# Ledger of designs, part 8: peptides against a protein of PDB entry 8HF1

Target 1, 320 residues: chain A of PDB entry 8HF1
Amino acid sequence: NVMLYATKPTEVMVSFPHQEQVLTVTRLISAEIEKFYVSLDLMNIGVQPIRRSKSLQCLRDPSKKSFVKQLFNDFLYQMKEYGIYAASIAIISLIVEFDIKRRQAETLSVKLMHRTALTLCEKIRHLLVQKLQDMTYDDDDDNVNTEEVIMNFSTPKVQRFLMSLKVSFADKDPKDICCLVFVERRYTCKCIYGLLLNYIQSTPELRNVLTPQFMVGRNNISPDFESVLERKWQKSAIQQFRDGNANLMICSSVLEEGIDVQACNHVFILDPVKTFNMYVQSKGRARTTEAKFVLFTADKEREKTIQQIYQYRKAHNDIA

## One batch from the design tools (peptide; aimed at target 1 V14 Q19 R302 I306)

Design b1_p9_8_s4 (made by RFdiffusion4, then SolubleMPNN; from b1_p9_8 with E1M V7T)
Fold by OpenDDE base, seed 2:
Parts: structure tokens; sequence; C-alpha cells
Structure b1_p9_8_s4 (fold): chain B 320 residues (1-320), chain A 9 residues (1-9)
């Protein structure tokens, strides 16, 4: 029961220009991934034993190829939706994942598959970092984590999100901030978290104001061991957010019924609101008297987005 | 850099 307490948050929309900055590097990366998919489809990795994990009915692709493709497809999504800077962080997550999978590989063929994927990720990382360095005269990796580089290599949506955070929270007391950021995809939580860490560190007005955490939704595609670690991480992140040691939480799922997350004063929806339930549940976290519920829309989709939100409001008022 | 923010009435 999301008790619909009477305090309706102020619903705010932030518009951003629909500029698909098609960079040559993004096209090159996409082409390298497509070439890799062709190579991956030709790889004979043999039939893998179907380990029925008791809990997760998800039929692990016996080829494990679908999981590899999913990770790269998620990466391509991050690069498109959030920009090159977010992609440079997202690729590190793939590197870590494929290195783990390579080490855990039960067969030489699977080990080689993950090694090939890892090699591609390292190439992609190099291409991304090199592009970020085009604005920096110094080859030091630390110089790519400036506010300027983050802003210039982020999509207009992410730029507006970061600007909205800066305007909303500059020089505020950290104790007065309880912020949720909703994203659609699990992997987006990690890359936006990494982006925010670097942005906050590079932004003096936010450095001692915002302490981000992230929570990945329970859609455990991962093995039982990873699921235990993720559950521990989720519990720790939630606890830090409850204790006020973190005041900004990035999440891909509406916090399940029973995650007593304190009444938030800010809720950002970074990705489009696709369902009525997502609207109600996310908005229902903004419960303080001055709570803001912030949506992002491309200028071209502004009217459509407004109409959709009004439909959701109407539907919500008809049920309440 | 300015951004357009508006309240949904």
Amino acid sequence: as target 1 above (320 residues)
Amino acid sequence: MEFEEFTLE
C-alpha cells in the first residue's frame, strides 16, 4: 500500500534538445560490436550443461552467447542514451563481467569466447578514452573526469539532468536531501552512479552535498553467487540511504513494497515513464511538502509526454 | 548553460 498521502509533489518537466550527436567513434564502436556478433555466431562453444539453479527459472542460454550479446546491447544503449562519457564507465562493467566469466569458464571454448569479448571491450575502452582525451591536452586518465568533459560527452538529457542536480542541490545541507533517480535498465544504475561520482567530485558545489548510491533491481540473470553479492550490496546501499550516509539513490526498479525508503523530497525520472504503475510508484516516493517529481523530455516529444502524464494523473485521481 | 524547466499544472 503506497499510502497516497495528500501531499502531491510538484511535477516538473525539463526539456532537452533532441540532438543525436552522431560521433564517428560511436559508429565505429557499433560496427566493431556488429562484427563481433558475426564472429560470435560462428563460434562453436559446444552444448553447455543446463545447470538448473533452483531459484531462477530463467533458462540460461546453453550457448551463453545471448548473455554476451545482451551485455553489448546494453552497452550500446548506454552509449546512445547517456553519451560517450557514460559509455566509458559502462564498458568497465563489461570488462569486469567478462573477466569474471572468463575465469569461471568450465570449457576452453567458453573461456576463449569471453576472452574475445574482453579484448573487444578493451578496444572499445581505448576508443572511448581517446575520444574523451581529445579535449584534454594531458594524457592522464584523471583529466577526463572534469565537469567540462562529463558535460561535453554526455547526451542533452544527461546534461540537463546534471544541471538540474546542480541547481537543485548546490550548497544545500546534505541532511535536507533525499533524492531518488529512476532509470529503466539495471546496467544504467552503475554507469550513472559512476558518472555522478565523477561529476560530484569535479563540482565543488556538490562535492560535500551529494553522496550517491545505486540499487540494481532483483532481476538476477546472474549466477547464484553473484546474486548473493548483489543482495548484500543492495542491503548495504539501502541501509546507507536510510542512515543518511547516502542521500541520492539510483534505482532501476520501483523499490519493492517493504523497502522503507524515507520520504524523498526529490524524485528524478531519467528515462521515459512507460507505465502507469511506474508513474504512481515513483511519484509516490516524493512525499515531503516541497517534494519535486522531475521528468525529462526531448523537445520533440514534449507535448506527447505532457499528455501521457496528464492521462496518468487522471487515471490516478480516478482510483484514489 | 540555461535549461527549460516548467511545472506541470
Scores: peptide ipSAE 0.501, ipTM 0.921, DockQ to the pose 0.578
OpenDDE base, seeds 1, 3, 4, 5: peptide ipSAE 0.474, 0.430, 0.473, 0.451; ipTM 0.915, 0.902, 0.914, 0.908

## One batch from the design tools (peptide; aimed at target 1 S154 Q159 M163 S168)

Design b1_p10_1 (made by RFdiffusion4)
Pose (drawn by RFdiffusion4):
Structure b1_p10_1 (pose): chain A 320 residues (1-320), chain P 10 residues (1-10)
Amino acid sequence: as target 1 above (320 residues)
Amino acid sequence: EIPELELPDL
């Protein structure tokens, strides 16, 4: 009876070769951000509330410097984890966020700090577009070139995930498919969403089948890439997925709990599984029959992750 | 054993 309304989806793996080498432009951007941090640390903005540790044992920077550093660090993480083009999208989210803070800002000193951060972010955007541009010697067709650069300017993890996404839904009806993708970090959702938008508008077979939509939790990141203060589109993403308008969801541990959704055909956990409860809930989200469940881990982490999953399965058996 | 999904090579 439970299997009538419940389903044990087939759980499969997608391993990918994990490498440690990084590109030189990554070193250059790291140096540029380090120079910016060193300069900003002494920004000496108008006196701010003292921010100490959770236990007050060690001091902390003012909340605003912490916020700027946090955003830059998130951008660097997105670049380290998902390739150059992931950073190319993520830097636009940083631009939008710094513009919004400039609008919300309430002092000349803080405003100046945010404006200069915006300037550096734009310089970084131009740097990313520059390396992306210095590969068009391969060919002139920007669509297939977009597909090729995405395949080449991405980590093996990103290449492998997008490969599995293409192969799983090559020419199926958009109506027939209902899938979710889970990622860990906040701005990674928007970043990878924008990457999927580019890829959907880069391939002929997937062009009219997949509809990517992303949502996140609180501290709602901006939904656009336009910096126009107001937008005309009003319909929400969760209501879209419930209504079938969107079929590809990009969320980060938000939809895993509570949020009712129709039974989904596929679930892709882009970032490695960490918590038993979240594993159980994410698997349960693939509530439809013949549901497919997909995981991505590094080759080096294969034994550890498989052993962890066995621990989970045995724990499920033990509890039962 | 945990199965793998069939995919082309990179």

Design b1_p10_1_s1 (made by RFdiffusion4, then SolubleMPNN; from b1_p10_1 with E6D D9P)
Fold by OpenDDE base, seed 1:
Structure b1_p10_1_s1 (fold): chain B 320 residues (1-320), chain A 10 residues (1-10)
Amino acid sequence: as target 1 above (320 residues)
Amino acid sequence: EIPELDLPPL
């Protein structure tokens, strides 16, 4: 029971300026997705047969349109919260998922819906990549994966997160590092993982220090919808982290599912802590004597974040 | 208090 281990990690805060991305490309992408939603609502794709075996929480959208909208809403969230560089990675996950759904389509109308969504994702990917290339002065260097490009096209939150990793881990022994990074959403794990791979590879001080992995929680919709590939990936990622072959793990709300992750010396909370349970569970993984629990907050939300953490500390001490 | 992590300027 994670609550019984009153680990007292050092709580640390990282403030970042609240900056809304005022990019013409982000406004264009948002407007294209809104136009697509209007067209999607007008699509007649018929009523799909409800398979009896699916639990009450299966999105019983007989049209599967809610799932398409969910993926684009998740993409819009990642673009807003993490920046256009993270969005360029996030859109690839949508492309892969819509291509799978297009191939699995039982009807022509559903196949066409997923094809239209895929075409929009490809357009969005081109707009994002073109904007990342606007900083590469040399027409010959197709490498948009530089430290400079990653930093300039990331939100202040992600910039401060990357700086926090550099300051915390530059020139350290990789064996002395056991780091968790908590994010709110499953798709955020994948895009932040891709961003970190590129950042670590472009940053000499981290290249031989940090080996990232990611872990997504079980799909709330059904254990049967977890691809055999996703389950194999999760088992492999957990095993690599246990064996010390990976020393940084990006997680969503995975701790609620009883995944036993080892005791860590660093826990980063990249997104706002929304619940007391998330606070206790994530903090309860920082079990070493020198463990750090790092919270990210916008400057405007700093006081509210501090008050919330004091309330959670009090509530935790009243139970302990 | 919650200490702030010392980071270089943005």
Scores: peptide ipSAE 0.410, ipTM 0.926, DockQ to the pose 0.895
OpenDDE base, seeds 2, 3, 4, 5: peptide ipSAE 0.404, 0.326, 0.405, 0.404; ipTM 0.924, 0.846, 0.925, 0.925

Design b1_p10_1_s2 (made by RFdiffusion4, then SolubleMPNN; from b1_p10_1 with D9P)
Fold by OpenDDE base, seed 1:
Structure b1_p10_1_s2 (fold): chain B 320 residues (1-320), chain A 10 residues (1-10)
Amino acid sequence: as target 1 above (320 residues)
Amino acid sequence: EIPELELPPL
């Protein structure tokens, strides 16, 4: 029980400028998704049999259209919160998901819906990659994975996050690092993982220092829909992190659900701390001597964030 | 107080 341990990590803040990078490409992508939603609403896919399983709202959507919209809304969120580079990775997850759903489609109309979604994702991917290539002299797809491209096409939040990793871990022994990175959304774990792999590979000071993994919380609402592969992968990722074969773990806030990870020396909260429970549980992982609990905040939200953290500190001390 | 992490400029 994480609440029973009075952990005294050093709380640290990283502020980032609130820049709405309104790029033409992001506007174009948003407009293409909006046009697709209009087209999606007009699609006649028939009534799907409601599976009586008590599971996720997505299984109760007789149209499966809400799930399609959810994935694109999650993509739009990632593009806004993490930037174009992160979006170029996030779109691949949508492509994979829509291709699976297209292949699993029981009807031609549902198959066509997922095909149309997939075609849009490929168009979005092309627009994103083309925009990343604007900084490259060579049409080599591998050239978009440089430190410079990653930094320039990331939001100030992600830029400050990457800088904080570089400052915190440059030239350290990998064994002395046990880092958690908390993000709000499940899909962000994969996106930030892919970004970190490319960033670490392009950053000599981190290449042999950080070995990232990610973990998405268990979907307790429907463990039967988690692929056996995903469950095996999650167990493997946790085990690698426990064994020290990975020293940075990206987690969604769903670590609330009782995944026991070891005591860490660094905990990064990339997204806003929305609940007292998330605060206590994430902070409760920073248990080593001189452990750091690093909070990311927009400059405009800094005061509000500080006040909220003081309230959480007080509430935690009143319970501990 | 919550200290700021000193980072290079953007």
Scores: peptide ipSAE 0.383, ipTM 0.919, DockQ to the pose 0.889
OpenDDE base, seeds 2, 3, 4, 5: peptide ipSAE 0.330, 0.346, 0.371, 0.381; ipTM 0.873, 0.879, 0.917, 0.917

Design b1_p10_1_s3 (made by RFdiffusion4, then SolubleMPNN; from b1_p10_1 with L5M D9P)
Fold by OpenDDE base, seed 4:
Formats: C-alpha cells, structure tokens, sequence
Structure b1_p10_1_s3 (fold): chain B 320 residues (1-320), chain A 10 residues (1-10)
C-alpha cells in the first residue's frame, strides 16, 4: 500500500466584510444602463437573416440584443463584486467588443445599435474615471492607477485579495511562484488582469515579482465571436505561463474545457466555489509541497463556506 | 478548522 501522499494543499481562508459600497456614481451608471435597455428594446434591428452560424445564440437572438444586455449585465456584476476601479477596466473591454461588432455589422440598424452602446460605454468610462480622480489633485490618467486609488475604489474582497498577494509574494523570487487565480466569469479574468497589472506596477514589492496573465474560457454561447485575437492571446498566455514568463494566471472555468496548466504552489479562489467539480479541479492544481489553496469568503457567509468545504472534502475523499 | 490568512486590518 503506497499511501500516495497526495500532498494535499493547505486550505486557507481569507474573510472580508460584506460592504455594499453604494456610491452615487454606481446608481447613476445602473440607471443609464436601464434607460439604454428601454431604448434597445424599442430599436427595430430587423430580422437578421439566419446565417448558418453554428452559434446557438445567433439562432435564438437574430437581433443580438440579448448579447448586448449580457455584456452590460456582466459589467454591472463586475462593478458590484469588484468595485469602481475594476469597472473602469471592465468598461474598456465592452468598448473594444462593441467597436469590433460595429465594424462587423452588416446592417445600418445593427451598426447604429452598437454605436449607441459605445456612446453609453464612453459616458460610463468618463463617470468612472471622474470618480477615480476625486482622490487625485492631478487630471493625469496615470495618477488614477496608484496603489491607494486601486485599494480605495475596490470592494473589500478585492482589497483582501490584493493584500493576500502582497503578503504572500512580496520580495520573493519570481521562479518560486506559480499562482492560479480562479474567478467565476469570463469577463472578470480580463478585468482582474488589468487591475493586477496596475496594482503590481504601483507596488514596488511586487513589480519585479509577479507577472500576470489571463485565460478566458471558450465562449460556449458564441464560439464564432471568439476572435482570432482572443484565441492567439489564450495560446500565448498559456505558453508564457508554461515557460515561466508569467507566474500568475487568472482563469475561469477554462480548466474544465481541457486547457492543461502546470501544477501550482498557490491557488486563489476569488469567487465563491459553487460546485464540487470547481473545488476538485481548482484544488487539484495546487500539487507542490506546501501548496496553498486560498478561499475568499464574506464574514457573514463564513460558516456556510466552511460547511460546504467540509462536504467537498468528504466527497473528494470518498471518490479517491 | 480552516486557518485564516493573517492580513493587516482593512
């Protein structure tokens, strides 16, 4: 009986206070998006000819209005879950995506829809940047990317996450770090990546220590919208992480899709572990000696989170 | 028990 000393990673918890930062700017942005949805529903986009796009989504929504709403709903989620600073990064991703779609639009009505969405995104971007500048005496865009601004305009979850990275990795050898950060949503990967780039650059103890990358899962809803650029980025990011040119990888359910990443010494679960499969797959990447599996929980959900982890531990031991 | 990571106060 070789007891496979499967070096079980040390599970660690990071608690954060549940604070709904109800800022006036977040209410204004939400109200502008809701007004836009009313306008969007009134837009006559026509029946797009069912191009035999293999995407089930093109079959269900020939107007692509649901997809526009999904992007803004994902933005609203990121603003709520990660804060205003993260939202300022997330809105840029929407601008890029709507500009691509505006250029790809085959009809004037669809082109106009994406143009209206872009105009709203630019308005939202200005509202967010203006709010970030409230802490700065200088109107320079570079001044909004300080450690202080990032921390103050992030949710307690993100604040504790950034602090956990600083405590875990300050002044370490980059070669000794292989870190995964799991998030629930595809768009959160890009958002947290942009936030981490700015945070690492503003934090001397991390600037030469952490090199982040991100992986985005295949868009199961519209694989045809997976740009050649996104596929190239994903392949490049995975290769950089394998080669050790990146030592922190932000990923969603990408690992469920058969993207193989190396064994890591740190795994951070930034969002709630919703499934047993997510628990096993993410934890199964923390394979080194002294590997850490770090879970984030709101203080109010701590007991429930602990109970869920014990159930997952039991279920995992019953299968192994 | 699951240990808590020692972090500075928020």
Amino acid sequence: as target 1 above (320 residues)
Amino acid sequence: EIPEMELPPL
Scores: peptide ipSAE 0.491, ipTM 0.944, DockQ to the pose 0.894
OpenDDE base, seeds 1, 2, 3, 5: peptide ipSAE 0.407, 0.410, 0.431, 0.475; ipTM 0.900, 0.899, 0.881, 0.940

Design b1_p10_2 (made by RFdiffusion4)
Pose (drawn by RFdiffusion4):
Structure b1_p10_2 (pose): chain A 320 residues (1-320), chain P 10 residues (1-10)
Amino acid sequence: as target 1 above (320 residues)
Amino acid sequence: FPPVEFEPIP
């Protein structure tokens, strides 16, 4: 009876070769951000509330410097984890966030700090577009070139995930497919969403089948990439997925709990599984029959992750 | 690029 309304989806793996080498432009951008941090640390903005540790044992920077550093560090993480083009999208989210803070800002000193951060972010955007541009010698067709650069300017993890996404839904009806993708970090959702938008508008077979939509938790990141203060579109993303308008969801441990959704055909956990409860809930989200469940881990982490999953399965058996 | 393989876990 439970299997009538419940389903044990087939759980599969997608291993990918993990490499440690990085590109030179990554070193250059790291040096540029380090120079910016060193300069900003001494910004000496108008006196701010003292921010100490959780236990007050060690001091902390003012909340605004912490916020700027946090955003930059998130951008660096997106670059380190998902390739150059992921950073090319994520830098636009940083531009939008710094423009919003400029608007919200309430002091000349803080405003100046945010404007200069915007300037550096735009320089970084131009740097990313520059390395993306210095590969058009391969060919001139920007669509297939977009597909090729995405396959080449991405980590093996990103290449493998997008490969599995293409193969799983090559030419199926958009109506027939209902899938979710889970990622860990907040701005990673918007970054990878924008990457999927480019890829959907980069391939002929997937062009009219997949509809990517992303949503995150609180401290709601901006939904657009336009910096126009107001937008005309009003319909929400969750309601879209419930209504079938959107079929590809990009969320980060937000939809895993509570949020009712129709039974989904596929679930892709882009970032490695970490918590038993979250594993159980994410697997349960693939509530439809013949549901397919997908995981991505590094080759080096294969034994550890498999052993951890066995621990989980045995724990499910033990509890039962 | 190698093809995509789906590996079931026992």

Design b1_p10_2_s1 (made by RFdiffusion4, then SolubleMPNN; from b1_p10_2, 6 letters changed)
Fold by OpenDDE base, seed 3:
Structure b1_p10_2_s1 (fold): chain B 320 residues (1-320), chain A 10 residues (1-10)
Amino acid sequence: as target 1 above (320 residues)
Amino acid sequence: MEPVVYEELP
């Protein structure tokens, strides 16, 4: 009985410098959001009707104010963790969401709240785009979507991730690539997808090599709140990845929910591995011969990351 | 930019 030792993926750690890019624009944006929270707390939006979902779980529909604060907090996280360029893409998603909520508003007070949030998002978008344009010395080419602008306005983590993609996939056959990129937050999937589309288009060595797609995990809160559009997008994204029409999939905790994706040759973990389950499930997708499992860590957290991976390896071997 | 240092974990 030759025990087919399941070929363990090669585990690779990529370190990045812990540079807090303390840009004046990020401080200004944070201060404008904090001022908006003070204003939002003073807004009288009245008692919101409790949507009785048919299921006996009183899922308190998050207060309309709490949802607005959550979206801005998720934006602030993305700006801090991924940089100004990623933030310029993330803010568009907030604009779209607040415009939908403004149109769906049943009361004038709720409509005004979403309008005020939307006005702040447009101001933030302008500040971000203006800062991206400050590096284009040539007055004639308003194109902020260059490889140089993307790299310079990304965090060291994102810079190392993009460089790792370029080194791993430059001038390869797209059929030989099956890549997963794991991120912690669902909103990061869409943000990193938009960043990768622009980066791949600006990078000749990747333009005909990588075709990205993204998948967002089902909202743990209720499958009923998952928009018909989001469910259609997920099904289409999975199918494109299965058919080989996409060869790079950005996902959050989606794989915990039993989405059957093919055996991958590359798995990138862009955010810290916080749980044993995340480690086992993400590593368990790197199943091809010579598969790579790539982790990103800050230099300051390197030793702690190594110790955590060894603990997860030990725990995995004790269960297997 | 400095080359990406890939450290293979033993």
Scores: peptide ipSAE 0.456, ipTM 0.903, DockQ to the pose 0.893
OpenDDE base, seeds 1, 2, 4, 5: peptide ipSAE 0.447, 0.455, 0.439, 0.450; ipTM 0.906, 0.906, 0.904, 0.909

Design b1_p10_2_s2 (made by RFdiffusion4, then SolubleMPNN; from b1_p10_2, 4 letters changed)
Fold by OpenDDE base, seed 1:
Formats: sequence, C-alpha cells, structure tokens
Structure b1_p10_2_s2 (fold): chain B 320 residues (1-320), chain A 10 residues (1-10)
Amino acid sequence: as target 1 above (320 residues)
Amino acid sequence: LPPVVYEPLP
C-alpha cells in the first residue's frame, strides 16, 4: 500500500511564465477544427448497432463522432499546453488512429467521416511543419529536430522541464538515474516521449545518459480494446525500466492500476496535480533517500499550487 | 532563458 510508506522526498517547485501569446498558426488550426466540428455535426453516418458485450463506460456514441471530437480536443490541449513542436508529434498519433478507424469502417459514411478527419490532420501537420521550418535558415536542412527548434516552439512549461532535465542529469551515470514523468493524458505520454527522444538526441550532454520510455494506463474501455501491440509495448517498456535499459518513464494515471514500478530518485509532475490520490501515488514512487519530487506551476498559479500541496501533505500526515 | 530555479515547497 503506497500510503503506508511515508517517503519524505525533497518537494520542489519550478515556476514558468504564463503564455498569453497565441501564435497565428495555432489560431488558424483551432478555427479549422471548429469548422470541421460544424461539418461533423451535419454528417449523417447512421446509428451503429450497440454490441451488447461492451461495458457501461464505452462512449456509446452511436455515431462515433464523440471519439473523433475527443481526439481533436486532446490535440488542441497538447498544442496549447506543450506547444507547436509537441503538436507536430501529437498529430501523427491522430493520423495513425484515423487511418486504422478508416480501414475498420463498416459503412461508407463512417469511412468518409474518418477520411475527412484524416485530411484535416494532414493539413494541420503541414501547417505545423511549415512553421517549424521558418527557423531553419538553410532550405536544405529538413532537420526540424534541433535543440533550438524544440525549445523555441515549446511552451514555457516544456522549456523549464527540458532545462530541468539538462541541469539534473547532464553528464551523470545512467545507472544512477531512475526518473518518472507524470502527465494527465494518455496521448500526452506519446507526444512528450517523441519530443524527449528528439531533444535527447540533439543534446550531447543527455544522449548517452537518458533512455526514455512511456507507459499509458489501461484504456477505461474494456481490456478487449487494448491492442495486442499496446499490451506488448507496456510489458516491454516496464521490463526495460526494471532491467535498467530505460531510466526515464513517462506515465499517465498508471499507478491506479497497480503497476509495480521500482523506487525512483526523481519524480516530475508536468501537469497540475488534480487529486489527492495522484499526489500520494506519484510522491510514493520517490523512495530513495535523495529523491526529488518536482512540480511545475505557472507564476499566476504559484500560490494556489502551494496551498493545494500543503492541504494534500496535511491530509497525508493525518492518515499516516 | 533565465536559469531553472528549484524552489523548496513550504
């Protein structure tokens, strides 16, 4: 029981400036998605037969339109919270998912809906990549995966996170590192993983130090919808992290599912801590004597974050 | 960018 082990990691906060400036490309992409939602609401795709065997929590949208909107809403969240560079990786996950759904479509109308969503994702990808290329002075260097491009097209939160990794882990022995990074959403695990792979590869001080992996929690949708690939990936990622072949793990709410991850020396909370359980579970993984628990907060939310953590710490001490 | 500062949580 993670609650019984009163590990006292060093709790620290990293503040970042609130980003009020919305780039023109971000506004254009948001407006294209809103136009697409209007068109999607007008699409007649028929009522799909409810398969009896799916548990109560399957989004029984007979139209599958809610699932399409969920993926674009998750993309919009990632673009806002992590920036254009993370969005360029996040859009690839949507492309892959809509292509699978297009191939699995039982009706022509559903196939056309997923095709229209895919065409929008391809347009968004081109707009994002074009904006990343605006910083590459040399028309010949298609390599938008530089440290400079990643930093300039990331939100202040992500910039501070990447700088925190560099300061914490530059030139360290990879065996001495056991790092967890907690994010709120499953799709965020994938885009932050892709961002970290590119950042680590472009940063000499980290290239042979950090080996990232990601783990997504079980789909709240029945275990039957977890692709055999996702289950194999999760098992492989956990095993690599246990064997020390990976030393940084990006997680969503995976700890609620009883996944036994080893004791870590660093825990980064990239997104706001929304629940007491998330605080206790994530902090309970920082079990080494020198363990750090790092929170990221906007300057405007600093006082609220301090008060919230104080309340959670008090509540945890009253139970212990 | 300004340096990263780890502020201790009170």
Scores: peptide ipSAE 0.487, ipTM 0.933, DockQ to the pose 0.909
OpenDDE base, seeds 2, 3, 4, 5: peptide ipSAE 0.475, 0.475, 0.484, 0.484; ipTM 0.930, 0.930, 0.931, 0.933

Design b1_p10_2_s3 (made by RFdiffusion4, then SolubleMPNN; from b1_p10_2, 4 letters changed)
Fold by OpenDDE base, seed 1:
Parts: structure tokens; C-alpha cells; sequence
Structure b1_p10_2_s3 (fold): chain B 320 residues (1-320), chain A 10 residues (1-10)
């Protein structure tokens, strides 16, 4: 039980400037998604059989339109929070999901809905990749995965995170690294994983130092809706991290679900700490000697974040 | 309570 251990990691905060660089491409993408929502609302997909399984709200949507909107809203959030480079990876996850849903569609109308969503995702992908290529001299797709492109098309939060990784882990022995990266949302784990793979590959000081993995938590709603592949991936990723074959694990707030990972020397909280439980559980993983617990905060939220951390520390000390 | 430290990032 993580609550019972008084962990004494060094708690540090990294601030980042709140620069809303509203790029024209992000406005265009948002407008295309809004136009798609209008079109989606006009689509007659009929009444879908309500699957009686109480658990997934998405299974109760007789239109399955809410799920489509959720994925695009999650994408828009990710593009805003992590930047265009992260969005170029995130859109691939939507493409994969909508292609699966298109193939699994029980009706022609639902198949058409997912096809239209997929066509929009391909358009968005093209717009994102084209924007990443604006900094490249050569039309070579591999040229968009440079450290420079990743940094320039990432939000200040992600930039400071990547810089913090470079400063923390450059030229270290991989065996001396046990790093957790916490993100709020499950879909962010895959996106930040893809971003980190490309960043590490483009950064010589990290290429042989960091081996990332990601874990999405179990959908508590029903283990039956977790793909056998996702469950296998989670088990494999955790095992690789336990065995030291991976030394950086990206997690959503899922360590709340009782996934036992080893004691780590670094814990990064990429997204705001919203709950006492998340604070205690994530901090409770930083248990090695000289362990660091690193928080990322916008400059405008610095004081509020500090006050919230002091409240959580006090509450934790009153329980311990 | 120990203060939160700031990492100066370049």
C-alpha cells in the first residue's frame, strides 16, 4: 500500500511559459473538425442495438457519434497540450481506431461514418506533416523526426520536459535509470512514447541511455473490452521495465489501479496533479536514494501548484 | 515542509 510509506524524494518544479502559439494550421484543423461535427450530426446512422453491458458509455451511444467526437476532442486537447509534433503522432492512433471501427461496422451507415472520420484524419495528418516539413529542406519523411523539428513543434511544457530528460540522463549508465513519466490521459501515453522514441533516436546523448515503454491502464469498465493485444502489451512493457530492458515508463494515472512497478529514481509529472491520490501514488514511486519527483507547471499556475503541493504534503503527513 | 525546488533548465 503506497500510502503507508513516507517517501522522501527531492521534489522539484519545472516551470514553462504559457505561450499559446496559435499556429494557422491548428486553427485550420479545429475548423475542419467543427465542420465534420456538423456533418456528423446530420448523418443518419439509425438506431444501434444498445449492448446491455452497463460499463462503457460508448456502448450505450445508439449513434456511436459521441465516441467519434470524443476521439477528435481528445486529439484537439493533445494538439493543444503537447503541440503539432505530438499531434502528428496522435492522429495515427485515431486513423488506426477509425479503420478498426470501419471494418467492424455492423451497418453501411456506421461504416460510412467511420470512413468519413478516417478521411478527415488523413487530411489532418497531411496538414500536420506538411507543417513539420516547412522546416526541412528535403521532402524526406525521416527529416521531420529531428531534435530541432520535435523541439520547435512541441509546446513549452514538452520542450521543458525533453530538456529535463536530456539534462537528467545525458551520458548516464542505462542501469542507473529508473524513470516514470505520468500523464493524465491514456491516449497521451502512446503519443509521448512515439515522441520520445524519435527524440531519443535524434539525440546522441540519449540514444543508448533511455529505452522508453508505455503503459495504458486497464479500462476498469470491463477487462473484456481490453484487446488481448493491449493486455499482452501492458504485461510485456511492465516486465521489460522490471527487468531493466526499459528504463523509462510512460504511465497514465493508472498506477492507482494497483500496478506494482519498482522503486524509481526519477518521477516526472508531465500534466497537472489534480488529486491527492495521484500525488501520493506517483510520489510514492520515487523511493530510491536521491530520488527526484519533478512537476511541470505553467508559470501562471506556479503559486497555485505550490500551495496545492503543500496541502497534499500536509495531508500525507497526517495519514502516515 | 521542504520547499519545492526549481530546476533551472537552459
Amino acid sequence: as target 1 above (320 residues)
Amino acid sequence: LPPVEYIPLP
Scores: peptide ipSAE 0.244, ipTM 0.808, DockQ to the pose 0.135
OpenDDE base, seeds 2, 3, 4, 5: peptide ipSAE 0.317, 0.321, 0.313, 0.311; ipTM 0.881, 0.882, 0.880, 0.878; seeds 2, 3, 4, 5 fail the geometry check

Design b1_p10_2_s4 (made by RFdiffusion4, then SolubleMPNN; from b1_p10_2, 5 letters changed)
Fold by OpenDDE base, seed 2:
Structure b1_p10_2_s4 (fold): chain B 320 residues (1-320), chain A 10 residues (1-10)
Amino acid sequence: as target 1 above (320 residues)
Amino acid sequence: LPPVVYEELP
């Protein structure tokens, strides 16, 4: 029961220009991933023994190729939706994952598959970092984490999001901030978290104001893929947010009923609101008197977004 | 960058 307490948050829409900055590097990376998929489809990795986990009938792809493709597809999505800077962080998560999978590989063929994927990720990382360095005269990796580089290599959506954070939270008391950021995908939580860490560190007005954390929703994670470590991390992140040691939480799902997250004064929806439930549940976290519920929309999708929110409001009022 | 335009939804 999300008690629909009467404090309706102020609903704010932030428009951003629909500029697909098609960089040559993004096309090159996409083409390298496509070439890799062709190579991956030709790889004979053998039939893996179907470990029947008792609970989830999710047929683990006996080839494990679908999981590799999923990670690269999620990376391509992040590069498109959030920009090159976010992609430079997202690729590190793939490197870590493929290195773990390479070490855990039960067969030589699977080990080689993950090694090939890892080699591609390192190439992609180099291409991304090199592109970030095009604005920096100095080859030092630390120089790519400036506010300027982050802003210039982020999509208009992310630029508006970061500017909205700066305007909303500059010089505020950290204790007065309880912010949620909703994103659609699990892997987006990690790359936006890394982006925010670097942005906050490079932005003096935010450095001692915002302390981000991230949480991946449980419902999207097969229990068989959720490591004990990931569960511990999620529990710790939630606790830090409850204790006020973190005041900004990035979430890929609406916090399950029973995650007692404090009444938030800011809720940012970075990705499009696709469902009524997502709208109600995310909005229902903005419970303070001055709470803001902030949506991001492309200028071209502005009218459609307004109409969709109006439909959700109507549907919500008809149920309440 | 242009200023962030906040539109309050009615």
Scores: peptide ipSAE 0.461, ipTM 0.909, DockQ to the pose 0.898
OpenDDE base, seeds 1, 3, 4, 5: peptide ipSAE 0.443, 0.457, 0.445, 0.446; ipTM 0.915, 0.907, 0.915, 0.913

Design b1_p10_3 (made by RFdiffusion4)
Pose (drawn by RFdiffusion4):
Structure b1_p10_3 (pose): chain A 320 residues (1-320), chain P 10 residues (1-10)
Amino acid sequence: as target 1 above (320 residues)
Amino acid sequence: SEPVVYEPIE
């Protein structure tokens, strides 16, 4: 009876070769951000509330410097984990966030700090577009070139995930497919969402089948990439997925709990599984019959992750 | 690039 309304989806793996080498432009951007941090640390904005540790044992920077550093560190993480083009999208989210803070800002000193941060972010955007541009010697067709650069300017993890996404839904009806993708970090959702938008408008077979939509938790990141203060589109993303308008969801541990959704055909956990409860809930989200469940882990982490999953399965069996 | 292979966990 439970299997009538419940389903044990087939759980499969997608391993990918994990490499440690990085590109030179990554070193250059790291140096540029380090120079910016060193300069900003001494910004000496108008006196701010003292921010100490959770236990007050060690001091902390003012909340605003912490916020700027946090955003830059998130951008660097997105670049380290998902390739150059992931950073090319993520830098736009940083531009939008710094513009919004400039609007919200309430002092000349803080405003100046945010404006200079915007300037550096735009310089970084131009740097990213520069290295993305210095590969058009391969060919001139920007669509297939977008597909090729995405395959080439991405980590094996990103290449492998997008490969599995293409193969799983090559020419199926958009109506027939209902899938979710889970990622860990906040702005990673918007970054990878934009990457999927580019890839959907980069391939002929997937062009009219997949509809990517992303949503996150609180401290709601901006939904657009336009910096126009107001937008005309009003319909929400969750309501879209419930209404079938969107079929590809990009969320981060938000939809895993509570949020009712129609039974989904596929679930892709882009970032490695960490918590037993979250594993159970994410698997349960693939509530439809013949549901397919996908995981991505590094080759080096294969034994550890498989052993952890066995621990989980045995724990299920034990509890039952 | 190598092809996509789905591996069941047993």

